# Peptides against a protein of PDB entry 5HOI, part 66

Target 1, 351 residues: chain A of PDB entry 5HOI
Amino acid sequence: FRYMPFSPAGTPFGFTDRRYLTMNEVGYVSTVKNSEQYSITVSFFDVGRFREYHFEDLFGYDLCFLNEKGTLFGQSKTGQIQYRPHDSIHSNWTKIIPLQAGERITSVAATPVRVIVGTSLGYFRSFNQFGVPFAVEKTSPIVALTAQNYRVFSVHYSQFHGLSYSLSELGTSSKRYYKRECPLPMSLPNINSDMKKDANLDYYNFNPMGIKSLFFSSYGDPCIFGSDNTLLLLSKWRSPEESKWLPILDSNMEIWKMSGGKETTDIHVWPLALAYDTLNCILVKGKHIWPEFPLPLPSEMEIRMPVFVKSKLLEENKAILNKKNEIGADTEAEEGEEDKEIQIPVSMAAE

## One batch from the design tools (peptide; made by RFdiffusion4, then SolubleMPNN)

Design b1_p12_5_s2 (from b1_p12_5, 5 letters changed)
Fold by OpenDDE base, seed 3:
Structure b1_p12_5_s2 (fold): chain B 351 residues (1-351), chain A 12 residues (1-12)
Amino acid sequence: as target 1 above (351 residues)
Amino acid sequence: MSASEKIKELLS
């Protein structure tokens, strides 16, 4: 096993000089190798809200995280990180993360308020959006990170314990754990069965954990999409004893159903985000399980979330809105969204 | 577009 740099929905170079460093619901970051240099492009799906930009990368950034306010870049071997706001109001900043001999940055995440760096030795480093450090914590080796607002979802790997996860909130003064290094019930890539195709070997060498992406849902639930093409959602994470992973989508089964039962072995889901009850994804046809260039338009795949999760998310969202109103945050919540009966698909009421 | 429409397009 080798620790590889992970970015959400990042793709390998394969036989090309170009790859996606990351992609999500906001957009996609590509890099093109030009001799000893790289050209990075940050592209957006909402072209009316954001302007595409590019720059020359002399460092060979192999880590990336995109959010609505900026892009975080990292170099796994040197420890260099760069944050680039999408706006021209805020300045870019660069830092070097101190790495021990053989240590690598394995993942980076950024929100509008936090920057997180995880390493192969389990150093968890937190910063504000301006690169001011908060803390360094020693954990089990970090293999993947994502973040939303103040929350961080981290995946850890131990040779003895396999995959684990943590869910934490990075306040101003302290880190709170909702989950700390709990077992993650995700299957690792099966080298013997899946590697019969050269394309699967290339992807395994790029991403040996098989984590295609991880993100927070629009409701703030941790999601992970593994090599088995199953979307897992962490339900009830606020209640430690009730917390469970829900297999909310078997994407291979859903593709097969949507095809009318045709052979779909060459059709692949590439996950971007979960918005409400819809997986935003790229549908790919071909030998590679990842999107090539140009990037196809995203597709929306409806998920069959268990009714119990949907009802609880509604109650929790109402409770969050009520608490925001009590705290005097003048967020003009338009009154009109309270009464949208979330249509429960009839198929979910029958179990 | 919906995943169902895109799959139909990819299988055409």
Scores: peptide ipSAE 0.552, ipTM 0.955, DockQ to the pose 0.592
Fold by OpenDDE base, seed 5:
Structure b1_p12_5_s2 (fold): chain B 351 residues (1-351), chain A 12 residues (1-12)
Amino acid sequence: as target 1 above (351 residues)
Amino acid sequence: MSASEKIKELLS
């Protein structure tokens, strides 16, 4: 097994001199190899809100994370990271992460308030948005990271235990765990069946975990999209005993249904984000499971969330809206309304 | 664009 640099929805070079370093709902970051240098372009889907920019990369950045405020770059071997705000008001900063012999940065994540670096030895490094360090923690080897606000979703790999995940909050004073190295029920790529196609081998060599992307939903739930093309959502993560992974979309099945039952083995979903009950994705037709150049426009795939997930999301949205309204109103309203357990009726499990 | 519309386009 080899630890490879992971970025959300990043693509391999394949037979080309260009690839996507990352993409999500905000935009896409591309790199082009020019002799010994790289040219990086940061592009956005909302061209009215953001201006595309480019720069010369002398370091060969192979890690990237894009958010609404900036782009984090990393070089897996040298330990160099760079944060570039989208706004010209804020300065770029560069830092070298100290790496041990053979250690690699495996993933990076950035929010408007936090920068996170994960390594092949399981060093979890946290910074503020200005590159000021908070802490270094030793975990199981990190293979993927994403973050939203103060929350971090990390995926770990052990040769003995397979995939695990953590969900943590990086407060001002301390790190809180909601989940700590719990088993992740995601299918790994099947080397024996899927590697019969050269394109699958190229992708496996780029991303041996088969994690196409991971993100937080618009409601703040951890999501992961694996090689099986199933979108998993972590439900009820605030309640340790109730926390479960929900298979909220089989994208192969949905493509098949939307085709009218035609063969769709050459149509692929490339996940960007989950907004409410809609997967934002790139639909790709071809030999490669990843988008090529130019990037097609994103498509919206409706998710039939179980009614109980939709109701809880509506309640959590009401609670978030009420908390946003209460932070606007000074009044001391009491803590008291108990989370009533909604019993799931047995009948809907059979279709 | 909806995924359903895009799939129809890709299958045409």
Scores: peptide ipSAE 0.549, ipTM 0.954, DockQ to the pose 0.574
Fold by OpenDDE base, seed 2:
Structure b1_p12_5_s2 (fold): chain B 351 residues (1-351), chain A 12 residues (1-12)
Amino acid sequence: as target 1 above (351 residues)
Amino acid sequence: MSASEKIKELLS
């Protein structure tokens, strides 16, 4: 097995000189080979909020993470990382992550407040947004990272234990674990069935784990989209005993339904984000399971599972809070209540 | 655009 650099929704070069380093709900980062150099473009879906920018990459960045404030780049072999704010007010910064012999950066993540680097030896390195280091922790080998605010979702791989995940919060003083190297019930790519198509072999060589993307939902739930095209959501992660992975979308089944039961073997979902009750995705038609150039506009795929229940419960809870405030009940709502896990009523989980 | 509309477009 070879640890490969992973970025959320990153695409292979295939037979082309260009690929997407990453894409999500904010935008997409592309790189083009120019001899021994690369030209990187950071593009955005909201062209009114953000301005596209480009730069020459002399390092060959193969890791990327895009957020609303900046882009983190990494070079898996050299250990170089660069953070580029989208605004011109904040300075770019570059660092070299010390790597051992044979160690690779396997994934990077960045939020407006944290930078995270994971390695093939399981070094988890945390920084602030200015690249000031907080800690180095030794974990199982990291294969994927995503982060939202202070929370980090990490995927680990061991040859002995398979896939595991951690969910942690990177405070100022310490790392808190909600989940620590728990089994991840995601199917790995089936080499024997899928490798009959050359396009699947190219993707497998690029991403042996088959993790197309991982992200936090708009509600802060960890999500992962594997090679089986199933979106998994980690529910009840604040309650260690109640935490479970929910298969909230079989995208192949939904494509088949939306087609009216036609053959849709050439239509593929490329996941970007989960926004409320909709999977933001690129729908791809063709031989490759990944988007080519130009990038199609994102599509919204409705999910039938409990996130729609969460939106209704949030609206209902807001309506209840507003009614309580109108009734003049001097209940000091302690600032700590906003992070209470919305319990889905058992009655609504059975439909 | 909805996924359903986009799938119809892709299958047209």
Scores: peptide ipSAE 0.550, ipTM 0.955, DockQ to the pose 0.563
Fold by OpenDDE base, seed 1:
Structure b1_p12_5_s2 (fold): chain B 351 residues (1-351), chain A 12 residues (1-12)
Amino acid sequence: as target 1 above (351 residues)
Amino acid sequence: MSASEKIKELLS
């Protein structure tokens, strides 16, 4: 096993001189190899809100994280990181992360308020948006990071324990854990079955964990999309004992359904973000499971949240209650029903 | 664009 640099929805070069360093709901970052140099382009889906920009990369950045305020770049071997605000008002900054012999930066994340660097030795480094360090923590080896506001979702790998995850909040004074190195019930890529196709081997060599992307939902729930093309959402993470991973979308099954049961073995979902009840994704047809150039427009895939969005059910139940109250039925509804976990009947999981 | 519409395009 080798620790590879991970970026959310990043693509390999394959047989080309270009790849996506990262992509999400904000946009996509591409790099083109020009001899010994790279040209990086930061592109956006909302062309009215953001202006595309490019620069020459002399360092060979292999890590990237895009947010609404800027782009974080990293070089896994040298430890160099660069933050580039999208707005010209704010200055770019560069820093070298000290790496031990054989240590690699494996993932980087940035929010408007935090920069996070994770390494193959499990160094978790936190900074503010200006690159001022807060802390260095030693964890299990980090393989992936994402962040939203002050929250960080980290994926860890141990040869003995497999995949684990942490969910933490990076306050001003201290790091709080909601989850700390808990087992992550995600399947790893199967080398023996899936590697019969050269395209799968190229992707595995690029991303041996098979994590296509990880992000926070619009509700602030950690999401991960693995090699099995299942979207997992961490539910009830504020209650450590009640926290569970929900398989909220089997994208292969949804593609099959949407095709009318046709062969869809060449259609692939490339995840970008989860907005409410829709997976924002790139739908790709071809031999490669990742998008090529030019990038297709994003598509919205509706998720049937098996969890009744407690908010929509509360709103629908409030709307039903309000409609019942308008019909003049004096039913004294006792106050005690707030905390009943709506058990989804087992019958709806089988259709 | 909906995923359903895009899948129809990709299968056409």
Scores: peptide ipSAE 0.551, ipTM 0.955, DockQ to the pose 0.592

Design b1_p12_5_s3 (from b1_p12_5, 6 letters changed)
Fold by OpenDDE base, seed 3:
Structure b1_p12_5_s3 (fold): chain B 351 residues (1-351), chain A 12 residues (1-12)
Amino acid sequence: as target 1 above (351 residues)
Amino acid sequence: MSAKEMIKEVLS
C-alpha cells in the first residue's frame, strides 16, 4: 500500500496533461501541466454567484478542497499549502507544514472557519481560515478528510485494522469527538475484480483506497462513496450507541433501473454532494470511471436504499414476463411500480 | 436534467 494525495472527487491525469484536482456542488478545480509548471482554474456551477479564476502553479499542487468562500491547495511532498479566497476582500495566504522524512500530506479540507491538514503519519493539524494554528494531534494515518463548518470527517488507514473513521468538532478551545477511529464498513478495491479493465488500474494507482469522494450531506451527515459505487451515510452520529452506516444508494443498481434493465457497464456515477434526498453527481459515459474534459453537467439521482439485489429483480421481472406470455392477454399490466424501495426518512439524518 | 433523462440521452 502507498499513501497517495486524496482530494474529494479528484481525477487522475491518465494519458492527458489535465485533470480535476477536486469537484463538489460548488464547482470544480482543474490543473493543466505546462512543461515544469501547472495552470490551475477554479470554476463554479453557479456562474451568477462566483467568477471563474486561474493562476500559475509553480509548486505542483496535488491536493485541493473547494468551499463557498475559498479554495485550499496543498503539495503532498513539500508540505506547502495555500488558501485562496474567491473574493478579493481577503488575501491569499501560504504556509509550509513541517513534514518528517517520508511523511506526506494525504488530505486537506477547508470550511469558512477551519483549515485541516492530515498526513500519512497521522498528524492532524487544525487552523482557522487565516492559517493561524489551533492544534496538532497524533492519530492513525489519515487517508481522507472533509469538513463542514466546525465538523471534520476523517478516514484513517492502518495495516492492522484497515479503514476507520472519526467525526469531530473543532471548537475554539477544544476538539470534541462524536466518533473516534471507529471501524469504517467500506469495501476496499478488489485488485482481482476491479483491475480487469486497464482504465481502472490507472484510477486505483491514483487512488488506492477507491474513495471517489466524501462529504457532509445538507443535513450535516458524513457521507462516503467508495469503489463499489455505494453511497454510505452515517446516521444518528450524535447518539453513539445508535449510530450506523446506511447504504443509501447503490448507484450501479440505480443506473441499471434508469436504463430499463439494459447493460450499462460504460456508465459511471461520479459523486459531488448529497443535497436533501438527491445525490448530485456527474454521469460519465466511456471507458474511464472519472469525468474527462469538458465536464458534463451535474445530474441529480434520488436516494433509494438498495433493499433489492439485481438477481431478485431479474427473477421477479422474468416471472412477470413469463406470466404475461402464458395469459396471452395484452393487459397493460399497470406495473404498479410498488416503490418497494424504502426512502430513508429525513428523520434518519442527524439533526 | 434528471439522472434518468441524462441516462436516456446518453443511451440514445
Scores: peptide ipSAE 0.134, ipTM 0.827, DockQ to the pose 0.671
Fold by OpenDDE base, seed 1:
Structure b1_p12_5_s3 (fold): chain B 351 residues (1-351), chain A 12 residues (1-12)
Amino acid sequence: as target 1 above (351 residues)
Amino acid sequence: MSAKEMIKEVLS
């Protein structure tokens, strides 16, 4: 196994001189190889809110994270990171992350308030948005990072323990863990099945973990999308004992249904973000499981959360309660706050 | 665009 630089929804070069360094709901970052240099373009889906910009990259940035305020770049081998605000009012900054012999930056993440660097030796480095360091922590080897506000979702890999995850909050004074190196129930790419297609070999050489992307939902829940094309959501993460990964979308099954049961082996979901009950994604048609150039328009895939969105249930229960109260039935039913765990009806397993 | 619409377009 080799630790490769990971960026959310990043694509390989394949047979081309260009790739996406990262993409999400905000936009996409592309790099083009021009001899010994790279040209980086930061593009946005909301062209009214943001202006596309480009720059020459002399360092060969292979790590990227895009947010609403700026783009973080990293070079996995040299340890160079650069933050570029989208607004020209704020200055770019560059820093060298000290790396040990053989250490690589494996992932970077940035929010408007935090910058995070993860390494192949498990160094977790935190900074503010100006590149001022907070702390260095040693964890299990980091393979992927994402962050939202002060929260960080990290994926770790050990040859002995497989995949694990952490969920932490980077406050001003201290790091809090909600989850610390807990087992991640995500399937790894199977070399024998998934890599038999030459088109997939380039992808799995680029991304050996098969993590297409990871992000926080609009509700602030950690999400991960693996090589099995299943979207996993970490539910109830505030309660360590109740926290569980929910398979909220089988994207292959949804494509199959939407096609009317036709063979759809050439249609692929490329995940961007989860907004409420919709997966924002790129639908890719072709041999490659990743989007090529030009980038197709994002699509919204409705997620039938098997968990009644506690908000919709609370709204429906409030609407039912309000309708009962309008019907004037004075029955003093005692407010037993029994947290009735809504059992998923067994009937959906039999079709 | 909905994924359903895009899949119809992609499959057309």
Scores: peptide ipSAE 0.148, ipTM 0.836, DockQ to the pose 0.589
Fold by OpenDDE base, seed 4:
Structure b1_p12_5_s3 (fold): chain B 351 residues (1-351), chain A 12 residues (1-12)
Amino acid sequence: as target 1 above (351 residues)
Amino acid sequence: MSAKEMIKEVLS
């Protein structure tokens, strides 16, 4: 097994000179090979809020994480990381992460308040947004990271135990675990079925875990989208005994339904984010399961959350609205239709 | 854009 650099919704080069380093709801980061160097472009979906920018990359950044405040870059082999704020108010900073022989940075994540680096040896390194270190922790080998605010969702891989996950909060003085190296019930890519398609071999060589993306939902729930094209959401993670993964979307089934039951073997969902009850994604048409250039416009795919998840989300939204009202912010309460009976997906009613 | 609309456009 080889640990590969992972970035959320990152694409391989394939036979091209270009790829996406990462993409999410904020935008997309592309890199183009220019002889011995790379040109990186940071593009945004909200062109009114953000200005696209580019720079020459002499390091060959193969890790990226985009947020609303900046972009974190990393080089998996050298241990170099760079944070670039989108604004001109804050300076760019660069740091070298010390790596052991054969150690690689496998994933990076950044929020407006934290920078996280995970490695193939399971070193979990935390920093503030200015690159000041907080801690180094030894965990199981990290294969993927995402973060929202102070929370980190990490995916780990062991040859003996398969995939596990952690959910942690990075305070100023300490790391709190909500979940610590718990089993992750995500299917790994099947070498025999998924890799027999030559077009997919390049992808699984790039991403051997088949994790297309991982993110936090708008409600702060960890989400992961694997090679099976199923969106998993971690529900009730605040209650350790009640915490469970929910298969909230089978994207292949939804594409099939939306096509009117036609064969849709050339249509693929590429996940970006989960906002409320909507998966933000790129619909990819073609042989490759990943988006090519130019990037298609994002699409919204409605998810059928289980009623018990929706009720909790509605309660959390009401609690957020009540807190906003206590702060004297006139947020027009869109009375979202409370009474839409979320049909439990038939697949969850059959057990 | 709705995924349903985009799928219709992509399949047309």
Scores: peptide ipSAE 0.142, ipTM 0.832, DockQ to the pose 0.617
Fold by OpenDDE base, seed 5:
Structure b1_p12_5_s3 (fold): chain B 351 residues (1-351), chain A 12 residues (1-12)
Amino acid sequence: as target 1 above (351 residues)
Amino acid sequence: MSAKEMIKEVLS
C-alpha cells in the first residue's frame, strides 16, 4: 500500500495537464502544469461574495483545502504548506512541516480558526489560522482530514485494522475526542470489480482509499462518500453509546430512480457538501468518474434522511428556535396560541 | 437545477 496525498473531491490529472486539487460548496481549486511550474486558480461558486484569483506554484502543491476565509495548500513530499486568505487584508503565510525519512503529508484541512496537517506516520499537527503551532500528536496513519470550526474528522488506515476514524475538537487549551480511532464501516475499492475499467485504474492509483470526499454537514455531522457511492453520516456522535454511521444516500440507486430505471453506468455523482437534506454535487457524464474541464454546474440531490435523523434535526431546530425566542422574549408580545399543525406532506407514502 | 432535472437533460 502507498500513502497518497488526499484532498476533498480532488481529481487526478489523467491524460491532461490539469486537475482539481479540491472542491466543495465554496468553490474549486485547479492546477495546470506549465513546464516545470504549476498555475493554481482558486474559483468560487458565489461570484458575488468572492473574487477568483490565481498564482504561480513553484513547489507543485498536491494537497489543498478550501474554506470560506482562505485556501490551504500542501506539498506531500517536501512538507511545505501555504495558507492564502481570500481577502487582501490578511497576509499569506508559508511553513515547512518537518518530515521523517519516507514520511508524507497525506491530508491537510483548514477552518477560519484552525489548520491541521496529517501524515503517513500518523503525526497530527495543529495550528491556528496564522500558522502558530498548538500541538503534535501521534495517531494511526492519517489518510484523510476535514474540519469545521474547531472540529476535526480524521480517517486513519492500518494494515492490521483497516479504516478507522476520529472526531476531535481542538479547543484553546486541549484536544477533546468524541471518537478516537473507532472502526469506519466504509467499503474499500474492490480491485477486482472496479479496476476492470481502465478509467477507474487511474483514479484508484490517485486515491487508493476511494474516498471521493469527506466533509461536515450543515448541522456539523461528519460525512464520508466512498467508492461505493454511498454517503455515510455519523449520527449522535455526542453520545458515545448511541453514535452510528447512517447510509443516508445510495447515489447509484438515486441516479437509477431519476433515470426511470435506465442503465446509467456513465453517470457519476461527485460530492461537494451536505446542506440540510440535499447533497450538493457535480453530476459527471462520461468515462471518468470525476469531473473534467470545464466544471459542470453543481446540482442538488435530495437525501432521504432516516426518520430518526429528521426527528433529531426537528428537535435541534426547536431547541435553536427556543433559544432564539428566550433571547428575544424581553418584548411583551401576546401569547397567540397558533397551533400550526405541521402538515406532513402526503407524497412520501408511495414507494 | 435539481439533480433530477439535470439527469433528465443528460439522458435526453
Scores: peptide ipSAE 0.142, ipTM 0.829, DockQ to the pose 0.571

